# Peptides against a protein of PDB entry 5ZKO: the designs that were tried, part 20

Target 1, 44 residues: chain A of PDB entry 5ZKO
Amino acid sequence: SASNPRKFSEKIALQKQRQAEETAAFEEVMMDIGSTRLQAQKLR

## One batch from the design tools (peptide; made by RFdiffusion4, then SolubleMPNN)

Design b1_p11_8_s3 (from b1_p11_8, 6 letters changed)
Fold by OpenDDE base, seed 1:
Formats: C-alpha cells, structure tokens, sequence
Structure b1_p11_8_s3 (fold): chain B 44 residues (1-44), chain C 44 residues (1-44), chain A 11 residues (1-11)
C-alpha cells in the first residue's frame, strides 16, 4: 500500500511506546536485583 | 530457587539487547519515512 | 510483571 504519513506517525508513536516499555522493564529488573541483594544482605 | 547472580547478569544482558533492538527498529522507521519523503520529492 | 521478572531471575 502507499506510504501514509498518518501511518508513519502511528508507527513512530508505537515504537516510542515500546522503547519506554523496555526501559521500564530494565528498571524493574534492576530494582528486583537490588531488592534481592538487600534481602540476602539482611540474612547475613 | 535461590537468587543467582549469574541469572541476574543474563537477565540484564537480555534486557539491554531488547532495548538496542527497539532503538534499531525506531531508526528503521525513521529511515523508511525519510526514503518515502525523498521519493515523493523526486516525483514532483 | 514484577512477579514474572522475579520468577525469571530465580530460574
């Protein structure tokens, strides 16, 4: 189909959302690692 | 199972890969938009 | 989501 600027803007928006979601997922992983390490430290 | 630093490192590496892939996907979208605009301009 | 991440980190 013909390239559509409206479709491009939608695709950009969706891609930016995915980037933000992956960043949030990374931050969550780091938080969980930090929490796990803190728990392990408290058990010592 | 017990928290494993090896598993943490693997998870971090995987998440960084996913972030890089989403960045690359965004760059591809922008490249496609640029190419489409250039083609449209050449047709004028 | 947090529960799933925690599970994956413990596997």
Amino acid sequence: as target 1 above (44 residues)
Amino acid sequence: as target 1 above (44 residues)
Amino acid sequence: RRLEVARLLKE
Scores: peptide ipSAE 0.165, ipTM 0.681, DockQ to the pose 0.066
Fold by OpenDDE base, seed 3:
Structure b1_p11_8_s3 (fold): chain B 44 residues (1-44), chain C 44 residues (1-44), chain A 11 residues (1-11)
Amino acid sequence: as target 1 above (44 residues)
Amino acid sequence: as target 1 above (44 residues)
Amino acid sequence: RRLEVARLLKE
């Protein structure tokens, strides 16, 4: 089939979205860790 | 439960791995697109 | 070589 730039752009956009979602998941992990540390600090 | 830095680091490492995997997937997409474009170019 | 991009995009 012929090259379709719109479809290529769509593939790229979707993969960029996945990267952003993984970044958000990482930030959530860090937020959870931060909350845990803050709680531990308050108890000391 | 008490804070466990080893477990935190493990969570971070796992999430970093996922980010790297998504980057590799993106590079694979770009490689495929590049191959497609090269093929189209050869046919012209 | 073309890769299984469509499969990747569905994961």
Scores: peptide ipSAE 0.149, ipTM 0.685, DockQ to the pose 0.088
Fold by OpenDDE base, seed 5:
Structure b1_p11_8_s3 (fold): chain B 44 residues (1-44), chain C 44 residues (1-44), chain A 11 residues (1-11)
Amino acid sequence: as target 1 above (44 residues)
Amino acid sequence: as target 1 above (44 residues)
Amino acid sequence: RRLEVARLLKE
């Protein structure tokens, strides 16, 4: 069977999007945790 | 509200797992595409 | 491996 470069490119693009979304979600979690900790430090 | 470091660590661990899974999925796609291309090159 | 590629792309 012949390859389908268009479908391959779509799959790659989708996977890169998912990677970026997971990275963004991680960064959000870390920022929220950091902000909470900073707030606690300021109140001590 | 007090922070929950255990829950924070769980959330971080889960997110890191998701990142690794998405990376692995991407690497699998790329390896398979590469192998297909290499096969095609050898047959030319 | 080619079968795996096809499966992944069919999703």
Scores: peptide ipSAE 0.149, ipTM 0.679, DockQ to the pose 0.038; fails the geometry check
Fold by OpenDDE base, seed 2:
Formats: sequence, structure tokens, C-alpha cells
Structure b1_p11_8_s3 (fold): chain B 44 residues (1-44), chain C 44 residues (1-44), chain A 11 residues (1-11)
Amino acid sequence: as target 1 above (44 residues)
Amino acid sequence: as target 1 above (44 residues)
Amino acid sequence: RRLEVARLLKE
């Protein structure tokens, strides 16, 4: 059928948002690990 | 508290999996759009 | 980042 550019762009934008959110979640995990290491060093 | 390397690795692995899944979902969206364009060309 | 992740997965 006829392509709907708006619908396509919305789908792409949504998936890009999800990718960014998962990247942010990963960075939060890495920050948590880094903080744990720093705290361990302070207590040692 | 004491770092748990296994727990850290599990957290990282899980987040990497989620990132990969969202990438796959994005690629599926792009494939769908590409297929739609190809079909439109065939019908034109 | 990739190298650090790989290191952490080996711990």
C-alpha cells in the first residue's frame, strides 16, 4: 500500500529512543560497579 | 560492601543482551520499511 | 568501554 512517512518515522524514532534508554541503563550499571570499587578502596 | 565479580558480570551481560535485542528490533523495523518500499515499487 | 566491559565479564 501507499507508504506513510509519518508512521515510518514514528516507528524509527520509537526504536531509537529504546536503544538510547537501554544504553543509559547500561551506563547506570557501569557507574554502580565503579562506585562499588571506589567505596571498597576507601574502606580498605 | 565486598564486590561480587560474578554478580557484576551477570548485570553487564543482561544489559548487553537488552541492547542487542533493541538493535535487532530496530533492524526489523528498517527491514519492514524497506520491504514496503519494494512492494510499492512492484505494484507501481 | 568495550575493553572494560570485556574485563568485567572475565572477573
Scores: peptide ipSAE 0.144, ipTM 0.675, DockQ to the pose 0.048

## One batch from the design tools (peptide; made by RFdiffusion4, then SolubleMPNN)

Design b1_p12_1_s1 (from b1_p12_1, 7 letters changed)
Fold by OpenDDE base, seed 4:
Structure b1_p12_1_s1 (fold): chain B 44 residues (1-44), chain C 44 residues (1-44), chain A 12 residues (1-12)
Amino acid sequence: as target 1 above (44 residues)
Amino acid sequence: as target 1 above (44 residues)
Amino acid sequence: VEKLVEAIRKLL
């Protein structure tokens, strides 16, 4: 039925949003690790 | 400082959980699509 | 996501 495409498109959009949020969280963690690594290098 | 490794491990664990939830949501949508396709085939 | 998009395209 014609309602299925809209519901699926909404689910796709939600999934893309989740992926973007996950990517942003990953990048934040990586930046924190990078900062810690840089600080450790400065103390040597 | 020594708290960093634990905090990083916690962030990594949280990220893995997010990824698992995203995967589960993806699989659910794929199953719904599969079910819809199967239903369409039965009606032919 | 790409696989999902493709699956939906095949359903349409």
Scores: peptide ipSAE 0.131, ipTM 0.632, DockQ to the pose 0.036
Fold by OpenDDE base, seed 5:
Structure b1_p12_1_s1 (fold): chain B 44 residues (1-44), chain C 44 residues (1-44), chain A 12 residues (1-12)
Amino acid sequence: as target 1 above (44 residues)
Amino acid sequence: as target 1 above (44 residues)
Amino acid sequence: VEKLVEAIRKLL
């Protein structure tokens, strides 16, 4: 169907959004780990 | 805080779940593309 | 995503 390419493009866009959200969540976790490590070092 | 390792483990588990969901969504789209291609070939 | 984009290009 001629509409399939458009629907596939929308699915790709959604997948890219999910990937970006996953990356942001990963970076947030890494920041939390980094901050915790820094705090632990300051208390020593 | 002593609770940080557990919270980090929970965040990692959630990240793994998100990755699995993203993979499943990718596979679904690939199946749709494959089916569309097969249908187009049958009509030729 | 790259594989998906390539699959769509092959479909067009």
Scores: peptide ipSAE 0.122, ipTM 0.629, DockQ to the pose 0.034
Fold by OpenDDE base, seed 2:
Structure b1_p12_1_s1 (fold): chain B 44 residues (1-44), chain C 44 residues (1-44), chain A 12 residues (1-12)
Amino acid sequence: as target 1 above (44 residues)
Amino acid sequence: as target 1 above (44 residues)
Amino acid sequence: VEKLVEAIRKLL
């Protein structure tokens, strides 16, 4: 039925949001690693 | 401190889980699209 | 996501 395109568009939008959240979480982890590495260098 | 490697490993594991969940959700949507397309073809 | 978008476009 004609409602399917809207439902699929909503699912795509949700999937894009999930991808963005995953990317943000990845960047946070990388920042934490970078910070820890910098601290270790300062303590040497 | 020596606990940092373990904490990073845990964060990486959680990120892999999130990626797997995102992939599963994507595959579900693709299956729904495929099913809808197949039904539309049968009704023609 | 790109593959999903393309699949939807093919359905329309």
Scores: peptide ipSAE 0.132, ipTM 0.632, DockQ to the pose 0.035
Fold by OpenDDE base, seed 3:
Structure b1_p12_1_s1 (fold): chain B 44 residues (1-44), chain C 44 residues (1-44), chain A 12 residues (1-12)
Amino acid sequence: as target 1 above (44 residues)
Amino acid sequence: as target 1 above (44 residues)
Amino acid sequence: VEKLVEAIRKLL
């Protein structure tokens, strides 16, 4: 079906957005871990 | 803060869930592509 | 995502 290319492009765009959100959440967690480690180091 | 280990484990669990959802969505799209190709092949 | 994009490019 020729209408599928648009639907596929939309699905790709949605998947890229999901990946970006996942990456951002991962980076936030890693930043929190890093800050916690830094705080623990300062308290020693 | 000693409450952070639980929060980190929860964040990791949430991230694993997000990754699984992203993988499932990817597989669904790939299945749709595969089915479309198979249909196109049958119509030739 | 890259594999998906490539798969769609091959379909078109």
Scores: peptide ipSAE 0.133, ipTM 0.635, DockQ to the pose 0.039

Design b1_p12_1_s2 (from b1_p12_1, 7 letters changed)
Fold by OpenDDE base, seed 3:
Structure b1_p12_1_s2 (fold): chain B 44 residues (1-44), chain C 44 residues (1-44), chain A 12 residues (1-12)
Amino acid sequence: as target 1 above (44 residues)
Amino acid sequence: as target 1 above (44 residues)
Amino acid sequence: VEALVEATRKLL
C-alpha cells in the first residue's frame, strides 16, 4: 500500500477543523452560560 | 428565563464527549500513519 | 493535539 502522505495530511487537516468546530461549539455554550449569569446578576 | 444549570451541565458534558471522540479519531489517524511508516520501514 | 499535528506535518 503506497504511502499517501497527502491523504494523511488531508485527514489530519479535516480532523483539526473538526476539533476547532467542537471548540467553537463549546465556547458558544460557555458564552450562553456567561450571558445567563450576567442576566441573573442584573436581576438581583 | 430560568437558570437551567442542569441543562448547561448536560450541554457541557455532551460537548466534552464530542471533543473526546474527535481526539480518538485523531489518534486513529496517527496510528494509521505509524503503522504505514512501520510497514514502509520493514520493506526497506 | 496541535503539537502532534505539527510533528506529523514535519515528518510527512
Scores: peptide ipSAE 0.186, ipTM 0.672, DockQ to the pose 0.037
Fold by OpenDDE base, seed 5:
Structure b1_p12_1_s2 (fold): chain B 44 residues (1-44), chain C 44 residues (1-44), chain A 12 residues (1-12)
Amino acid sequence: as target 1 above (44 residues)
Amino acid sequence: as target 1 above (44 residues)
Amino acid sequence: VEALVEATRKLL
């Protein structure tokens, strides 16, 4: 039935959103690593 | 304290796993689209 | 992801 293409489009959009959120979470972790190491260098 | 590098490594590993899982879920959706289109073509 | 991790490690 014609409902399948719309449902697939919704699933693709949802997965793209999830991938973007996981990328943002990864970038946050990496930024925190950078900040922590910069602070450690300043304390040396 | 020396606990920070290990915690960051764990966070990075967890985020890599989550990204791989989201990629696999995306590939599954795309495979289902391909399968559905192939079935629709066979029914034509 | 791995490339970004490695790049960040090199910055510090």
Scores: peptide ipSAE 0.167, ipTM 0.664, DockQ to the pose 0.033
Fold by OpenDDE base, seed 4:
Structure b1_p12_1_s2 (fold): chain B 44 residues (1-44), chain C 44 residues (1-44), chain A 12 residues (1-12)
Amino acid sequence: as target 1 above (44 residues)
Amino acid sequence: as target 1 above (44 residues)
Amino acid sequence: VEALVEATRKLL
């Protein structure tokens, strides 16, 4: 029910948390790519 | 294994999809809040 | 984000 401001605030907070977790997972993937590139350069 | 560029591209694509889904879910919450506010105004 | 992904794809 779209009637309780408290419930909306909780939903927003939960959604912000999920977005932050997805951002962190993306950053991890990018760091792994960066490390792989660095390793490939060191082996040349 | 951080060795296959194709696998990295797939991971990035999947992560982008997840971020887009989380954004859509956030927008839905915000629209619900907006609709609730509009309804409350109409009932005055 | 899209620009970062495209840049990453080009660098791989």
Scores: peptide ipSAE 0.180, ipTM 0.667, DockQ to the pose 0.071
Fold by OpenDDE base, seed 2:
Structure b1_p12_1_s2 (fold): chain B 44 residues (1-44), chain C 44 residues (1-44), chain A 12 residues (1-12)
Amino acid sequence: as target 1 above (44 residues)
Amino acid sequence: as target 1 above (44 residues)
Amino acid sequence: VEALVEATRKLL
């Protein structure tokens, strides 16, 4: 079915987007940790 | 707050798990593409 | 990704 390659490419693209979103969420967690540390240092 | 490091480590662990799950889902998509190609070749 | 985890452990 000639339509299969296009459907597969869409699935791959969607999965890559999800991976990027999960990476961004991880970076946000890391930023929160960093900011918390910086705040704790400023309060000392 | 001494409890913060533990909460942060849990958040990081959860995010790493999510990233691993997204990677596994991507690998499944790639396997499906590969299997479809192999089946198409066998039918020719 | 593993590098980010390791960096995080160093930051904790």
Scores: peptide ipSAE 0.177, ipTM 0.668, DockQ to the pose 0.037; fails the geometry check

Design b1_p12_1_s3 (from b1_p12_1, 6 letters changed)
Fold by OpenDDE base, seed 2:
Structure b1_p12_1_s3 (fold): chain B 44 residues (1-44), chain C 44 residues (1-44), chain A 12 residues (1-12)
Amino acid sequence: as target 1 above (44 residues)
Amino acid sequence: as target 1 above (44 residues)
Amino acid sequence: VEELVEATRKLL
């Protein structure tokens, strides 16, 4: 049915959003590591 | 504290797993699109 | 993503 292309486009868009959110969460973890390292250097 | 590197490694591993799962879900959506397209061709 | 992982390994 002609509705399939729209539904697929919506699914793709949602999955792209989820991938971006997981990437952002990973970057946050990396920033926390960097901040911890910087703090450790300041305390030395 | 010396426990921080281990905790960070665990967080990174978890985020990598989540990213891989989201990639797999995206690939599944793409396969469904491909299958639907193939079925539409067979029905024509 | 792999590049970010490698960067993390260098930060640890």
Scores: peptide ipSAE 0.181, ipTM 0.672, DockQ to the pose 0.037; fails the geometry check
Fold by OpenDDE base, seed 3:
Structure b1_p12_1_s3 (fold): chain B 44 residues (1-44), chain C 44 residues (1-44), chain A 12 residues (1-12)
Amino acid sequence: as target 1 above (44 residues)
Amino acid sequence: as target 1 above (44 residues)
Amino acid sequence: VEELVEATRKLL
């Protein structure tokens, strides 16, 4: 298979995007936890 | 909604797993690049 | 990941 640097760069870019999406999803979970904690603090 | 710490911990654990899987997929891509380069070097 | 991407950019 002809070593196509373009195909590798595309694979890397796609994987970077997926990692960024997973990071964003993690941050969303953490934001939900933070908001829940803040709500719990307000109710005390 | 009752703040269920267990549900948050499960969400975090799941997201950590997904990030690890994406990292492994990235490492696989890099291994493929490395093997391709090694093959190209052997053919020179 | 960033380190791995930079390494790849240097390899390409």
Scores: peptide ipSAE 0.179, ipTM 0.672, DockQ to the pose 0.037; fails the geometry check
Fold by OpenDDE base, seed 1:
Structure b1_p12_1_s3 (fold): chain B 44 residues (1-44), chain C 44 residues (1-44), chain A 12 residues (1-12)
Amino acid sequence: as target 1 above (44 residues)
Amino acid sequence: as target 1 above (44 residues)
Amino acid sequence: VEELVEATRKLL
């Protein structure tokens, strides 16, 4: 309801936090791939 | 390890799915705000 | 997101 602006602002803030956490988790996966490939190349 | 390309591809696919779900959840929050504001305007 | 997808394609 438009009567609860604090509830909407809180919901938006929490969702933005979740999106940032998922972005960080994606970046971690990509870093793991990059590091693993670099290590594999060094071992050749 | 570079020896497990299927594990990395699966991890990427799962993380992309999670990011898409968080984007959809954000869009739902924004739609709820828009709908609530429109209803409040119609009741004035 | 698209930039991260492109980075993923380059890393695969």
Scores: peptide ipSAE 0.182, ipTM 0.677, DockQ to the pose 0.038; fails the geometry check
Fold by OpenDDE base, seed 5:
Structure b1_p12_1_s3 (fold): chain B 44 residues (1-44), chain C 44 residues (1-44), chain A 12 residues (1-12)
Amino acid sequence: as target 1 above (44 residues)
Amino acid sequence: as target 1 above (44 residues)
Amino acid sequence: VEELVEATRKLL
């Protein structure tokens, strides 16, 4: 209900946190790919 | 390993899916806020 | 995200 602006702000904050965590997970995947490529280059 | 470009592409695709799902969840929260605001306006 | 994906694809 509109009587819960604090609850809505909390929901938005939690969702922003989740989006940030998913972004960090994506960056980790990209780092792993970069590291794997570098390793493969060193083995050649 | 670099021998798994298909596995990396799969990881990226899965992460993109998660990000899209989190975006959809955010939009749902925003819709709920909008609907609640409209309902509160109707009750006045 | 898409830019980061493209950057990674270029790094592969």
Scores: peptide ipSAE 0.182, ipTM 0.674, DockQ to the pose 0.036; fails the geometry check

Design b1_p12_1_s4 (from b1_p12_1, 7 letters changed)
Fold by OpenDDE base, seed 2:
Structure b1_p12_1_s4 (fold): chain B 44 residues (1-44), chain C 44 residues (1-44), chain A 12 residues (1-12)
Amino acid sequence: as target 1 above (44 residues)
Amino acid sequence: as target 1 above (44 residues)
Amino acid sequence: VEALVEATRRLL
């Protein structure tokens, strides 16, 4: 709103941060999968 | 890992759910901005 | 995200 531009901008920024954190958590899961596969190959 | 495919699938599913929830929360913020703008126009 | 999930399924 034109009356609360700062408050809305802060909410948008917070939500963008949360989305980035969830993306990072997903990438961590993917890294764990990749690392586990690599370890399994080394043990063979 | 081939040894724990279920556990990894569960982790991925959980992260997908969290990302969807964060997306929904962002869409709610955007809707609030749009609604506030519409209300301000009606009050003019 | 969908691309990452598909990539994960291929890595499993």
Scores: peptide ipSAE 0.202, ipTM 0.674, DockQ to the pose 0.038; fails the geometry check
Fold by OpenDDE base, seed 1:
Parts: structure tokens; sequence; C-alpha cells
Structure b1_p12_1_s4 (fold): chain B 44 residues (1-44), chain C 44 residues (1-44), chain A 12 residues (1-12)
């Protein structure tokens, strides 16, 4: 409800945190791909 | 490893799905705020 | 995100 601006603010903050965590997890997957490719090239 | 492109493709697909779900959850929070604000205005 | 995904598809 509009009577609970603090509750909405908390929900938005938590959702922003979750989205940042998912972005970091995506970046980690991309780093793993890049590192694995580099290792495979070094082993050629 | 570069020897497992299928495994990386699967990880990317799963991470994209998770990020899309987090985006949808954020949009839902924003819709709830908008709807609650509209309801509060109608009750004035 | 989409740009990173496209970059990944090109790297795979």
Amino acid sequence: as target 1 above (44 residues)
Amino acid sequence: as target 1 above (44 residues)
Amino acid sequence: VEALVEATRRLL
C-alpha cells in the first residue's frame, strides 16, 4: 500500500541486490569461458 | 574447458534465464508500487 | 547483458 513506502523501498533494495548478484554470476561465467579459452590456446 | 562448449552454452542459457526472472521480479515490484499509488488516489 | 551474451556466442 502507499501507506508503506518503507516496505516498498526495502523490496526495491532487495531486488536491486538480487539483480546485482545475478549480474556478477553472469560475469563469472564469462570469465570462466575466457580463461578456459586462453588455457586451451596456451596448451596448443 | 574449451572441450565442453555445450556445458558453457548450458551455463549461459541458465544464467540468462535467472537474469530474466530477476528482471521480471523487479518489474512486478514496480507495478505493485504503481497500482498501489493509483488505488490510493482513487480512494481520495 | 545482451552484448555479453552475443560476445559469448562468438567465443563459443
Scores: peptide ipSAE 0.198, ipTM 0.672, DockQ to the pose 0.038
Fold by OpenDDE base, seed 4:
Structure b1_p12_1_s4 (fold): chain B 44 residues (1-44), chain C 44 residues (1-44), chain A 12 residues (1-12)
Amino acid sequence: as target 1 above (44 residues)
Amino acid sequence: as target 1 above (44 residues)
Amino acid sequence: VEALVEATRRLL
């Protein structure tokens, strides 16, 4: 309800946090791939 | 490891799914806010 | 993100 602007703000903030966490998790996967590739290249 | 391209592909696919789900959840929050604002405007 | 995924697909 319009009577709960703080609650909406809170929900938006939490959702932005979740999206950032999911982005960070994706970047971690990409780093893992990148490091593995680099290691494989060094061993050739 | 470079020996597990399928596992990396799988991790990427799962992470994309999670990001899409989080985006949908954000859109739901925004729709809730939008509907509440519209109702409040109609009652003024 | 999508560009990174595509780049990853090309490199795998």
Scores: peptide ipSAE 0.195, ipTM 0.671, DockQ to the pose 0.035
Fold by OpenDDE base, seed 3:
Structure b1_p12_1_s4 (fold): chain B 44 residues (1-44), chain C 44 residues (1-44), chain A 12 residues (1-12)
Amino acid sequence: as target 1 above (44 residues)
Amino acid sequence: as target 1 above (44 residues)
Amino acid sequence: VEALVEATRRLL
């Protein structure tokens, strides 16, 4: 209902938070790869 | 371990899928807002 | 460049 702009804004905010969390999880995966690569370089 | 590039690619692929799912969920929220606005316009 | 510096800082 158009009568609940606050509810829509809350839904949008929640979804933006989820996207940010998924981005952070992706960055963690990339950091793990980067760390592994750095370790591999140090061992060469 | 650098010995598991396949495992890293799988992690990346999974994370990309999750990001796409979160994007789709965001689009659904926006469609709901759009539909609500359209309905409100029709009732005016 | 800045993104690489930050990425490196996170890894070191």
Scores: peptide ipSAE 0.137, ipTM 0.644, DockQ to the pose 0.027

Design b1_p12_2_s1
Fold by OpenDDE base, seed 1:
Structure b1_p12_2_s1 (fold): chain B 44 residues (1-44), chain C 44 residues (1-44), chain A 12 residues (1-12)
Amino acid sequence: as target 1 above (44 residues)
Amino acid sequence: as target 1 above (44 residues)
Amino acid sequence: SFSQQQAQALAE
């Protein structure tokens, strides 16, 4: 376990970055699905 | 890009699972930090 | 809407 406050903040920052990356990946998936839906509507 | 609704739901489900896993990892980090703080207080 | 669905999914 980390016992240094600086190391604690580092762990937190890194994990928050991971969460942000996963959120971005989710948004990318949703955008792709959205584009597919829009294309389907335009072609109908 | 996925064009099947079933595949869309699959992508969403998988990404939500990743987010849950990252949240769990964050909580684990925070618990570890919390335990360290508590120990420091007890030993002071 | 798509935007509402996205917002809801991210907020869970």
Scores: peptide ipSAE 0.182, ipTM 0.701, DockQ to the pose 0.053
Fold by OpenDDE base, seed 4:
Structure b1_p12_2_s1 (fold): chain B 44 residues (1-44), chain C 44 residues (1-44), chain A 12 residues (1-12)
Amino acid sequence: as target 1 above (44 residues)
Amino acid sequence: as target 1 above (44 residues)
Amino acid sequence: SFSQQQAQALAE
């Protein structure tokens, strides 16, 4: 466990950052898929 | 990019799993902090 | 739609 409030808040902040990074990665995946779909549509 | 719908869905599923794992890790951090606070309260 | 799928997927 964290020993003091600063360490607690730091742990929380770091974990929130990791969640944000995973969200960004997910959005990138979805955008890639969306672009693929759009390209296929344009070529028809 | 993924080449077919199955690969798209697989990418999405894997990314959702990663997000869930990060959420679980966050909850563990919060529970640890909560337990620390509770223990400190009990010992007074 | 793609937008609906994205919104659902990002929703907690």
Scores: peptide ipSAE 0.183, ipTM 0.697, DockQ to the pose 0.052
Fold by OpenDDE base, seed 5:
Structure b1_p12_2_s1 (fold): chain B 44 residues (1-44), chain C 44 residues (1-44), chain A 12 residues (1-12)
Amino acid sequence: as target 1 above (44 residues)
Amino acid sequence: as target 1 above (44 residues)
Amino acid sequence: SFSQQQAQALAE
Protein backbone atom coordinates (compact mmCIF):
# COMPACT_ATOMS: atom_id res chain seq x y z
CA SER B 1 0.00 0.00 0.00
CA ALA B 2 1.05 3.61 -0.65
CA SER B 3 1.25 4.32 3.10
CA ASN B 4 3.91 1.69 3.69
CA PRO B 5 6.93 3.76 2.54
CA ARG B 6 6.03 6.57 4.93
CA LYS B 7 5.49 4.13 7.77
CA PHE B 8 8.84 2.51 7.08
CA SER B 9 10.70 5.81 6.99
CA GLU B 10 9.03 6.83 10.24
CA LYS B 11 10.00 3.56 11.88
CA ILE B 12 13.61 3.92 10.72
CA ALA B 13 13.80 7.51 11.94
CA LEU B 14 12.36 6.55 15.31
CA GLN B 15 14.85 3.73 15.69
CA LYS B 16 17.77 5.98 14.75
CA GLN B 17 16.61 8.47 17.35
CA ARG B 18 16.54 5.72 19.97
CA GLN B 19 20.08 4.71 19.07
CA ALA B 20 21.25 8.30 19.40
CA GLU B 21 19.55 8.63 22.78
CA GLU B 22 21.22 5.47 24.06
CA THR B 23 24.59 6.75 22.83
CA ALA B 24 24.01 10.05 24.61
CA ALA B 25 23.07 8.20 27.79
CA PHE B 26 26.27 6.18 27.60
CA GLU B 27 28.37 9.29 27.06
CA GLU B 28 26.71 10.94 30.04
CA VAL B 29 27.55 7.98 32.27
CA MET B 30 31.17 8.04 31.10
CA MET B 31 31.42 11.79 31.61
CA ASP B 32 30.08 11.42 35.14
CA ILE B 33 32.73 8.80 35.87
CA GLY B 34 35.42 10.98 34.31
CA SER B 35 34.35 14.03 36.28
CA THR B 36 34.35 12.05 39.50
CA ARG B 37 37.85 10.76 38.81
CA LEU B 38 39.04 14.27 38.09
CA GLN B 39 37.57 15.51 41.36
CA ALA B 40 39.14 12.67 43.30
CA GLN B 41 42.50 13.48 41.74
CA LYS B 42 42.21 17.10 42.84
CA LEU B 43 41.53 16.02 46.41
CA ARG B 44 44.73 13.99 46.52
CA SER C 1 32.28 1.35 49.57
CA ALA C 2 33.69 -1.79 47.96
CA SER C 3 30.41 -2.36 46.07
CA ASN C 4 30.63 0.88 44.10
CA PRO C 5 33.11 -0.26 41.41
CA ARG C 6 30.91 -3.28 40.72
CA LYS C 7 27.83 -1.07 40.50
CA PHE C 8 29.56 1.20 37.99
CA SER C 9 30.75 -1.69 35.86
CA GLU C 10 27.24 -3.13 35.99
CA LYS C 11 25.74 0.17 34.87
CA ILE C 12 28.19 0.44 31.97
CA ALA C 13 27.54 -3.16 30.95
CA LEU C 14 23.79 -2.60 31.09
CA GLN C 15 24.07 0.50 28.92
CA LYS C 16 26.22 -1.34 26.37
CA GLN C 17 23.62 -4.10 26.28
CA ARG C 18 20.89 -1.54 25.62
CA GLN C 19 22.91 -0.10 22.75
CA ALA C 20 23.34 -3.56 21.27
CA GLU C 21 19.62 -4.27 21.61
CA GLU C 22 18.73 -1.03 19.84
CA THR C 23 21.17 -1.91 17.05
CA ALA C 24 19.57 -5.34 16.71
CA ALA C 25 16.11 -3.74 16.61
CA PHE C 26 17.28 -1.40 13.85
CA GLU C 27 18.68 -4.30 11.84
CA GLU C 28 15.40 -6.18 12.23
CA VAL C 29 13.43 -3.20 10.93
CA MET C 30 15.76 -2.90 7.95
CA MET C 31 15.46 -6.61 7.21
CA ASP C 32 11.66 -6.37 7.33
CA ILE C 33 11.74 -3.49 4.87
CA GLY C 34 14.16 -5.38 2.65
CA SER C 35 11.94 -8.45 2.68
CA THR C 36 8.88 -6.37 1.85
CA ARG C 37 10.68 -4.71 -1.04
CA LEU C 38 11.82 -8.05 -2.34
CA GLN C 39 8.27 -9.39 -2.20
CA ALA C 40 6.91 -6.33 -3.97
CA GLN C 41 9.52 -6.75 -6.68
CA LYS C 42 8.47 -10.36 -7.19
CA LEU C 43 4.84 -9.32 -7.62
CA ARG C 44 5.74 -6.90 -10.38
CA SER A 1 22.52 9.77 42.10
CA PHE A 2 24.99 7.91 39.91
CA SER A 3 27.46 10.80 40.12
CA GLN A 4 27.21 10.92 43.90
CA GLN A 5 27.78 7.19 44.13
CA GLN A 6 30.78 7.47 41.82
CA ALA A 7 32.24 10.34 43.84
CA GLN A 8 31.90 8.35 47.05
CA ALA A 9 33.62 5.33 45.53
CA LEU A 10 36.65 7.31 44.38
CA ALA A 11 36.92 9.26 47.62
CA GLU A 12 37.56 6.09 49.62
Scores: peptide ipSAE 0.187, ipTM 0.657, DockQ to the pose 0.220; fails the geometry check
Fold by OpenDDE base, seed 2:
Structure b1_p12_2_s1 (fold): chain B 44 residues (1-44), chain C 44 residues (1-44), chain A 12 residues (1-12)
Amino acid sequence: as target 1 above (44 residues)
Amino acid sequence: as target 1 above (44 residues)
Amino acid sequence: SFSQQQAQALAE
């Protein structure tokens, strides 16, 4: 059916969004680690 | 504690694994779409 | 926490 191309594009878009969310989550982890290190420095 | 660096490295590694899994999921979606297109060609 | 977020993502 003519609807298949749109559905495929939607699936791709959703998966790319998930990848972007995982990238953002990684950046958050790195910020948390960096913040922890900075806090430790300030206390020394 | 001395355990913090290891724990941070572990958190990073786990997050990188999640990113790899999302990449694999994306590739699977693309394969499914490609397979569907190929099947349609064979039936025409 | 990160651990909580990870657990939630695995549950979805």
Scores: peptide ipSAE 0.195, ipTM 0.688, DockQ to the pose 0.025

